Peptides against a protein of PDB entry 4XPM. Designs and how they scored, part 108

Target 1, 160 residues: chain A of PDB entry 4XPM
Amino acid sequence: VMLHSKNVKGFLENTLKPYDLHSVDFKTSSLQSSMIITATNGGILSYATSNNDVPKNSINEINSVNNLKMMSLLIKDKWSEDENDTEEQHSNSCYPVEIDSFKTKIYTYEMEDLHTCVAQIPNSDLLLLFIAEGSFPYGLLVIKIERAMRELTDLFGYKL
Target 2, 67 residues: chain B of PDB entry 4XPM
Amino acid sequence: DIKGTIAFDTHGNVIESTGVGSQRIEDIGDLSKVTLDAEGFAQVQGDSLLVHLYKRNDITLAVYTSA

## One batch from the design tools (peptide; made by RFdiffusion4, then SolubleMPNN)

Design b2_p19_1_s3 (from b2_p19_1, 7 letters changed)
Fold by OpenDDE base, seed 3:
Structure b2_p19_1_s3 (fold): chain B 160 residues (1-160), chain C 67 residues (1-67), chain A 19 residues (1-19)
Amino acid sequence: as target 1 above (160 residues)
Amino acid sequence: as target 2 above (67 residues)
Amino acid sequence: SLTKEELAALHDALLKEIL
């Protein structure tokens, strides 16, 4: 059973929620954006954003979506390059992980003042992409996206 | 009396930081090289603070105290 | 002074929250 578009949107919205670590009294901001994009062209299949103050169908909303499209494309390009670069795959910005016997990689990328991480949904043509503020630590961001990836088993092996 | 914390992964990336730990992220480079005992513990005396280290499940927790 | 037991307990509590 494949995830419906509505279900995917809701999933991405849930990933926006911040960490609130009471054990050490540490709290993050919400993710700025969460997206599922194509690995081929960086096209956005679904997205969620924490910016709910922008009126729907406004020019500001259109501009924000266009910005997400640009970031998606840029990150996809960097990911594509790294997937063809053995050295980059062995850097500290690359986390090889295994989920249910499927191997994938999580990459962290600095985008201006934003912290991003991207991971190929195992054996698929899709990427999961998180965009956070610079205050969101990379180590925790990686943990977050790995945990989220484990909830997307319906998309494992999905080909366009 | 905990003055701060840093948790970091095997890549040296921060998982969390609090208190004085937030001001000492650069310590991760040296802390990651500290030899831990058989139970995963170590202590490192800093300039003015004592750093307590514990590593398990590939996550190192550094706790800063006055003594 | 932080004991080993307290440090380990704090680490375990952190793991429980993030994993």
Scores: peptide ipSAE 0.803, ipTM 0.956, DockQ to the pose 0.922
Fold by OpenDDE base, seed 4:
Structure b2_p19_1_s3 (fold): chain B 160 residues (1-160), chain C 67 residues (1-67), chain A 19 residues (1-19)
Amino acid sequence: as target 1 above (160 residues)
Amino acid sequence: as target 2 above (67 residues)
Amino acid sequence: SLTKEELAALHDALLKEIL
């Protein structure tokens, strides 16, 4: 099944859903945002946010989108720097992973009071980016983004 | 009688925490250094609580009990 | 007291939910 623009949007919206662990009685908040951005310039190709009660075309919507753009740029820049820094790649904030036969890395970044993680979609010019509240544990966030990325095989190898 | 839990990965990052475990995240540093038996188990006595450790699939689960 | 079997079972249950 091919992922079209609307399918990607729906996929990202689905990633917003929280974990509800019954085994240990642990529950997370929803992700604040889920995004696919370009690795080159941090441009947002698709996004979903848990704050959907803002009227469309309002000033508040514009401000929120601009904030997402800013965060995406900052994270992309940090990611790009770390991809060229062997020391950062060996920190506890970098998770080398292999999906099928493709290798990629998941990075965790503290952004003010938010927990974020980002990963290059294998062999592509795209990054998957999750933004969560500070209460969302990093270990679980990493697991979440890895599992999500495994469902984006249609985007593997995507070049701009 | 479980008082709380912490699950953490090989990077020392939290996967989940509940109960008293949520207030003892700093224990991960020491817990990650505990030598596990051949089956992946260990017990560590700390203050008034006993910590039961089990590691499998690169995920360590720490369960806090009174005994 | 918590047995090894119970601890392992809890671990397995957790894995099923997060992976």
Scores: peptide ipSAE 0.803, ipTM 0.956, DockQ to the pose 0.920
Fold by OpenDDE base, seed 5:
Structure b2_p19_1_s3 (fold): chain B 160 residues (1-160), chain C 67 residues (1-67), chain A 19 residues (1-19)
Amino acid sequence: as target 1 above (160 residues)
Amino acid sequence: as target 2 above (67 residues)
Amino acid sequence: SLTKEELAALHDALLKEIL
């Protein structure tokens, strides 16, 4: 099965759903945004946001999209720096993981009052990026993106 | 009986927190250093609350109780 | 008080929800 643009968009929309942990009565907010971006330039290939009530072509929509572009670029830049920094890769903000024998890393980044995490899709030129409110705990965010990454096997090895 | 919980990973990052646990995130630093028994359990007395620890699959669960 | 069995069960229930 091949992931087409519509399928990717739908996948990202599904990742927005919050956790509702009945075992301990813990509940998160929805993700603010979920994106697939290029590792080279931080360009957004696909995205989903929890705020879909904004009228199309409105000033608020334009500002929100522009904000996503800025955040994706900033996070890509930080990710690129960390991928070339041995010390940063050994910090508590970096999670080396293995998916189906493919190695990748998950990074957590504070973006003002937002909690973000980013991971390179294994052996690809693509990054998966989650943006959440500050109340969304980092440990759970890391688990969320790892589980999501396991569903993107069609993009493993994708080169631009 | 349970007053709150904290779950955290091997990096010391929170997975979830509830009740009094939400106000004691700073405890993770000390809790992560506690020696667990062969089955992954431990107990730590802190002020008026007892902390019950269990670690499995690299996730530590701390449960706060009054006794 | 909270038993080891109850604590382990709670941990397992949590894992099932987050993984």
Scores: peptide ipSAE 0.803, ipTM 0.956, DockQ to the pose 0.922
Fold by OpenDDE base, seed 1:
Structure b2_p19_1_s3 (fold): chain B 160 residues (1-160), chain C 67 residues (1-67), chain A 19 residues (1-19)
Amino acid sequence: as target 1 above (160 residues)
Amino acid sequence: as target 2 above (67 residues)
Amino acid sequence: SLTKEELAALHDALLKEIL
């Protein structure tokens, strides 16, 4: 699937959809948030959130966006630290993966009561970030973000 | 007579859990160490439940049954 | 009881849904 930059937000919105596993009768909640952020400064380039019932330009919207910005920065910082920590890269919270001919890593992070995972879009200055409720299992979250990244090939190699 | 399930990856992280499996997440530590046969199967007796294990594509499925 | 075939089938069904 070819994905233009203008379609990224729509893509992220689609990633919010929950898993509904009929085989074992297991269903997740929707992702709380899905974002593409810069690896350099943690700036949000695009985002989607499951909480769309907030009036535009309202105080609540501003607060929610600010919260996302804060989480983005925190996770970016943790990711940066781990990228320079061999031990962390060999922990159970780090998943080395290969997409096509590109290598990247998926990290899982507990953020208060939330489950998050982040991965560098291959050979790019961008990170894909999923934020979910604590009930969303990490193993499944990792699978979700890996599958999502496979559809972002147009962003592979993107440099700021 | 499935009482529950746990699916987990090679890192020991949960992919899904149902039924009694949701209450036995701590079993993953031991289950991940179980020696599987050539086809990827094993059975482990635990308390009153029998755990059926099958691993393929780096995902282990544990199914809890009464027998 | 649960046969190997049933267990494998369940595993495969799960994979189809998550991958």
Scores: peptide ipSAE 0.803, ipTM 0.956, DockQ to the pose 0.914

Design b2_p19_1_s4 (from b2_p19_1, 7 letters changed)
Fold by OpenDDE base, seed 3:
Structure b2_p19_1_s4 (fold): chain B 160 residues (1-160), chain C 67 residues (1-67), chain A 19 residues (1-19)
Amino acid sequence: as target 1 above (160 residues)
Amino acid sequence: as target 2 above (67 residues)
Amino acid sequence: SLTKEELKKLAEELLKEIL
């Protein structure tokens, strides 16, 4: 399924859904946040969050958005550093993947007590970023973001 | 009876864990080194539990049983 | 005792859910 950029917000909201496995008795929490950010400046182009118990346009909402901005910038910086570090690219925190002949990398980063995962949308100036609770396994988070990336083909090659 | 499970990828990262497996994440290091047979299976006797291994699609499933 | 077939089946079911 191909998703268009105009539907990114809804797409990101959908990625928040948890895994609910029935083969084994295992279920994750929902993602805390899902974002598309610029690889250049870490600016948020679109985002979704599971914490919707905040009145819109409230001070709490503003603070929440500011927190996301801070996290996105920090993760972008780490990503940028790793993209210029051969050793980091060969660590167990880096997953090279190929989608429809396009190559990209998935990175896992621990941010305080949160588990995060970021990947460059192939050949683009955009990053997809997942933020989850510490209970969300990294291996499953990587699978989740890879699957999500496969739905963003319309953004492949997107340049700012 | 199954006492727990761990699934992990080739990077040693957890995909899922249940039961006693959730308390034995540290086993992944050793389990990842176990030589599997031609069909992708192995068994490893733990401290008190038997671990059944099966690898497919670069994902290893470890199932803990009493026997 | 868990058989190979049972283990394989469980793994296949898991893979279908996560991949």
Scores: peptide ipSAE 0.768, ipTM 0.954, DockQ to the pose 0.927
Fold by OpenDDE base, seed 4:
Structure b2_p19_1_s4 (fold): chain B 160 residues (1-160), chain C 67 residues (1-67), chain A 19 residues (1-19)
Amino acid sequence: as target 1 above (160 residues)
Amino acid sequence: as target 2 above (67 residues)
Amino acid sequence: SLTKEELKKLAEELLKEIL
């Protein structure tokens, strides 16, 4: 089974959905953005955003895409640095996880007023990146991205 | 009667918060150090509220009640 | 007062929603 581009886009769009808990009276906002980027260059392979009010092929859309490119590059750079920093890997911002016997790490990064979370898709050259509002708690964001990665087994081991 | 909740992970990061719990995120530091019983439970008295703790799957749920 | 069983039940419900 291969995850096609359309399937990836749809998957990312689905990750935007908020948590709406009924056990307790708690609800999050939707993710602002969800992306799959390259670990090497931070290039965006696929993305989804909750802001669908921007007209297509408009200057605002271009600016929005450029902003995503900037954020993806910055986060990739920070991720790359942390992957070579033992101290950062032992901070509260790093979550070692294992998915189907594959080990990876989930990192949380504050980007201005946004909460971000990034993780290398196991054994791949790809990163999954979530961008949320500051009201989205990091602990829940980590859980969200871990569960999402479990649905991306087709991308495990993907090399550029 | 539940006045609020906080759920947090082993890193001390919030998973969810409601009610008075949303205003007591700073309690996580102390709550994370509480010794739980063999079943994963504990109670901590704080000011006028009682905090009920239960840890499962590396997630701690703190429930604030009046008694 | 909140019993252990009630607390456990609440936690289980929460876990089902987030995991």
Scores: peptide ipSAE 0.768, ipTM 0.954, DockQ to the pose 0.926
Fold by OpenDDE base, seed 5:
Structure b2_p19_1_s4 (fold): chain B 160 residues (1-160), chain C 67 residues (1-67), chain A 19 residues (1-19)
Amino acid sequence: as target 1 above (160 residues)
Amino acid sequence: as target 2 above (67 residues)
Amino acid sequence: SLTKEELKKLAEELLKEIL
C-alpha cells in the first residue's frame, strides 16, 4: 500500500533525530533536512526540516524553502550525471547496497559547508535525500540513510 | 586508558570520532591498510599512543591508548 | 591496557547503537 503524504512527512521528521551514542562519547546534531524528491526533475514531494522557528509565510521561510529547492535540483543533477558515469560509481563517494534483493546506490556530496547523502529508492523514480551540518560524519550519514531506506519498502518500485 | 576513538567504514569515511581520535582523522589512510589477524584485531604503535584495531561488519574501530 | 575482549565489547556496543 502506498504511503500517504502525512505518513511520509512523519517518517521524514523522524529521520531528523540526531545520533547520541553512549558506547562512546559522541553525538551529532539533528539533520537540517530530510526529503523525498523525484529523480526526473528534482521536485520535492515531501520534506522535513529541523528549524521550525521561522514564521510561516515569512520571507525567511520562503528563502529557506527556495534554498531546499535549489539544493534538491543540484543534487539530483549530480546524481543523474553519476548514474551515467562508471568512474563515479566506483569512487569512494558511492556505496552500492542491497536491500531485500533490491540493488541501489548511496552517494555523498559536499554542498558548501553541508554534508549531503542521496539514494534512489529501489526500482523507483524517487530519491531520498539527507542534508546535515559539516560536522556530521559521512560514514554515519550513509548508515543513517541506508537504515531509513529499509523502512520505505512501500515505495520500492514506485513509478511516476 | 582510552584517549580517543575513530570508527570508519571500508571507504575510509568517518563514522564517529572522540578525544584524540578527532584530531587524527588523517590516520585512517594508514590504519585501513593494516593487516588484521583472523579474529579481526591489530595493534599499531604510533608516536606516543598505541592504536588498537578491531573490524567487524565492514566497520573498523580504532581505539587510542597510552599503552 | 585495552584487552581484545574490552575492545570487542566496545565495538559491539557501538554497532548496536548505529545499526
Scores: peptide ipSAE 0.768, ipTM 0.954, DockQ to the pose 0.929
Fold by OpenDDE base, seed 1:
Structure b2_p19_1_s4 (fold): chain B 160 residues (1-160), chain C 67 residues (1-67), chain A 19 residues (1-19)
Amino acid sequence: as target 1 above (160 residues)
Amino acid sequence: as target 2 above (67 residues)
Amino acid sequence: SLTKEELKKLAEELLKEIL
């Protein structure tokens, strides 16, 4: 199954859904945003947000998109710094993972009052980025993004 | 009988917390240092609560009970 | 009290939900 751009949007929308754990009676909020961005410039290739009540092409949508652009750039910059920092790669905020023999890293970042995590899609020029409320625990957020990346194998090795 | 839970990963980050566990996130530091048996279990007595630990797939579940 | 089996069962249920 090939993942096309039109399918990516739907994929990201599906990642927004919260965890509802019945085993221990724990529930999260929905992700605020889910994005695929370029590792080079932080440009947004695709995104989904939990709040879709903003009219398209309205000033409010523009502001929302601009906010996402800002966050993507900030996170990309931090990610880039950490990829060149051995200490940061050994912190509790960095999770080395392996998916289908491809190695990548998941980073967690506090952005104001938001919890974020970002991971390079294996061997690609793309990053997957989740933005959640501060109540969303980082350990679970990491699990979420790892599982999501396993569904993006068509993007593995993608170069701009 | 269960008063709360904390699940955490090998980095000490929370996966979930419920009940009294939500108020004892700081326990993760100590709980992560507990030696588990060959089956992945341990028990730690803390204040008036007993903490039951089980680790599997790099995830540790801590369950708080009165006994 | 909580038995090992009960604890293991709870953990397994949790794992199934999050992984």
Scores: peptide ipSAE 0.768, ipTM 0.954, DockQ to the pose 0.905

Design b2_p19_2_s1 (from b2_p19_2, 7 letters changed)
Fold by OpenDDE base, seed 5:
Structure b2_p19_2_s1 (fold): chain B 160 residues (1-160), chain C 67 residues (1-67), chain A 19 residues (1-19)
Amino acid sequence: as target 1 above (160 residues)
Amino acid sequence: as target 2 above (67 residues)
Amino acid sequence: SEELDKFIKEGLEAIEKKF
């Protein structure tokens, strides 16, 4: 059973926060977007974006939402193709991980000047997707999404 | 004195970078091929900087120094 | 702090001691 919509939204909003490495005076920007989408159609079930100062129902908001829909679909398609390609699963852009005895894969994709990271929630029909600026290191995105996945155990095994 | 740092994973992806390390991302390819000692350390002489390597749990830290 | 932050701190200290 899926979590309450507001609870999921709040979770995704928290994932937007920058990663700050105080020991070496290094800090990332906030994620641009964080989403849970369907693995079947790439439909957005929930999303969060940074700096939401755009007026609601404005043309700029519509364009931004449409852009998210487009990116989610494109990334879903890439993910689907890679899941059916043995060579892509062994590329440097694929990270196999295990969470509580459940196996999944994390993929990184370059989208124009943006850095993206996607992973299937274990045994589910859902994907978790992060979108960040090009300055956000891929390795740090991978760590971030893995840690976020560990907090979504309630969604493990979720079927549409 | 430390001039910069790079942290990268086994796939060669950057995790963090500081100082001159931010301008030396292309070095990861060569640094990943360096043989480390039993404790996970190595030194590599670059063009004008010395690189100190430390690897633990699939993460490699490269520290750039003048000496 | 985050695990990665701890690692980087430990690594810097380890390198300082090693070399």
Scores: peptide ipSAE 0.483, ipTM 0.634, DockQ to the pose 0.770
Fold by OpenDDE base, seed 1:
Structure b2_p19_2_s1 (fold): chain B 160 residues (1-160), chain C 67 residues (1-67), chain A 19 residues (1-19)
Amino acid sequence: as target 1 above (160 residues)
Amino acid sequence: as target 2 above (67 residues)
Amino acid sequence: SEELDKFIKEGLEAIEKKF
């Protein structure tokens, strides 16, 4: 399976919409960021942000990317720890899901004042990561990421 | 499609709201009186939106949709 | 709360399944 950067970027941009890939009804529920990262090191393979008006190569863009890198690594580490912790897997912050017989878990994490959720793309070395404002309900965020993963079946089983 | 939600308790207190639900808190009074089926569901027409209700453990979720 | 968030998720899925 090959990662097509343009297709993945476009997909992530669509996930920024307030609800699912085809809904924009919630004006205040747009994601701040959406990313596909490696489960191994938390490296960003692709990302999208809601504020795309930042000039390229500007200091603001660099800072934004650096912040995303930091958050990605932190969330990856938390995810890795939780995957090795039975208690955390049974907490209210863990949502077991099954997509076409493939099982995975969605984790929600409070990152400062942001609401985040992350899920391993089934049987892959990839994580899908959503970052939203604190006003975005985790329940809706979880549904959003679950539905998004259903569109990533081509990445199921992807190994680095 | 979903336009908003309201979650409220048996006392009519708003626990959480999103979208158009945040602007329709006054609907809780009427929604709380809706008779639910044996599984805790109901559907009611409200204003220009359809409201779907789900209740479990004394918490009611109202989902506003266009149809 | 996380419990409420899970309820919201459950409810939305249940509603979509029911209706």
Scores: peptide ipSAE 0.362, ipTM 0.488, DockQ to the pose 0.171
Fold by OpenDDE base, seed 2:
Structure b2_p19_2_s1 (fold): chain B 160 residues (1-160), chain C 67 residues (1-67), chain A 19 residues (1-19)
Amino acid sequence: as target 1 above (160 residues)
Amino acid sequence: as target 2 above (67 residues)
Amino acid sequence: SEELDKFIKEGLEAIEKKF
């Protein structure tokens, strides 16, 4: 059963918690953003951000949303390129994983001073994207996104 | 429940630490002396925390957990 | 480093499976 938009939003909000969806205390910062985007266009289907202090409809909010859109597009492009590059798939920034017999890859990307990781939801046209501060170790970020994807089985195989 | 981690090399140098591991750097001296099994693992009981060790390629990861 | 990050991931996963 496909998750409703509201449920997806809530899920993403939960992923903002430090490290993983469970009780882990590594004193890492919360994720700045968590998104589900399309693999085709990098369009944001749903997102959550830890910065909720910005007034709604303010110029600052618009800028922040625009920034997310930009980053999502850029990361999608990088991901697309890497998916078509066997060398990049074997780099230290690529983590092949298997979830319930479904194979996917997690990629880490440095975006300015931010640490990001992205993974295709298995057999789907969707990407899960985490954006964290530069202090968030990539290794932990990868673990976090892997565990998060395990909770998105309803989206496995989702096609646009 | 993972409370923290310490990664250190064969010389006892801290490579990275997180959580309570950042306050347990002094444990490296003792942890480095722990005999690991054939798979590179060990478990050591601390004061209130359990330390799980994993070593591969001269790098040791110590994971602090409750219980 | 990227190598360290992978090691951390590997170690955490290995420990979770081991213990």
Scores: peptide ipSAE 0.401, ipTM 0.493, DockQ to the pose 0.171
Fold by OpenDDE base, seed 3:
Structure b2_p19_2_s1 (fold): chain B 160 residues (1-160), chain C 67 residues (1-67), chain A 19 residues (1-19)
Amino acid sequence: as target 1 above (160 residues)
Amino acid sequence: as target 2 above (67 residues)
Amino acid sequence: SEELDKFIKEGLEAIEKKF
């Protein structure tokens, strides 16, 4: 399987969209960031951010990317620790899910004032990571990331 | 007259919130302990608001009213 | 989520009828 950077980037950009409930006057903010990272090192393979007002190749963009790198590494470390901890896998911050007979887990993590969730793409060396504002409910993040993973079946089993 | 809502899962995580519900997320701890009737309903008196509970498929909806 | 949206709607209606 080959990762197509442009296609993945476009996919991630699409995941940034708010969660909108039509039955009531409720709509989330856009995701702050959406990333595919390596489970091995937490390296960013692709990312999207809702803040597109930063000039490309600017110092601010570089700083933003560096911040994402830091967060991705931290979350990867937390994820790795939890994957090796049976107790954490049964906590209220872990959601086991099954997609087309493939099992994976969704973890939610609070990062400063941000709400994040991460999930291993089934049987792969890749993690899907969502970063949102604190106002974004964890429950909706979980639903959102699960649905997003269902669109990434081509990456199931992807090994680095 | 609905003043707000909270929807939460069995983990106690917020799924959605509206109105005054957004300011009452801390109530989930207590609301999750409320015993529901056979149909999945309950009423709980808050400080000044009445909370109506409905649970189905592991999701609980709390509706805050002035009644 | 259409499913969640539907749930919220149904819940509101159910509560209104119940109480």
Scores: peptide ipSAE 0.355, ipTM 0.560, DockQ to the pose 0.791

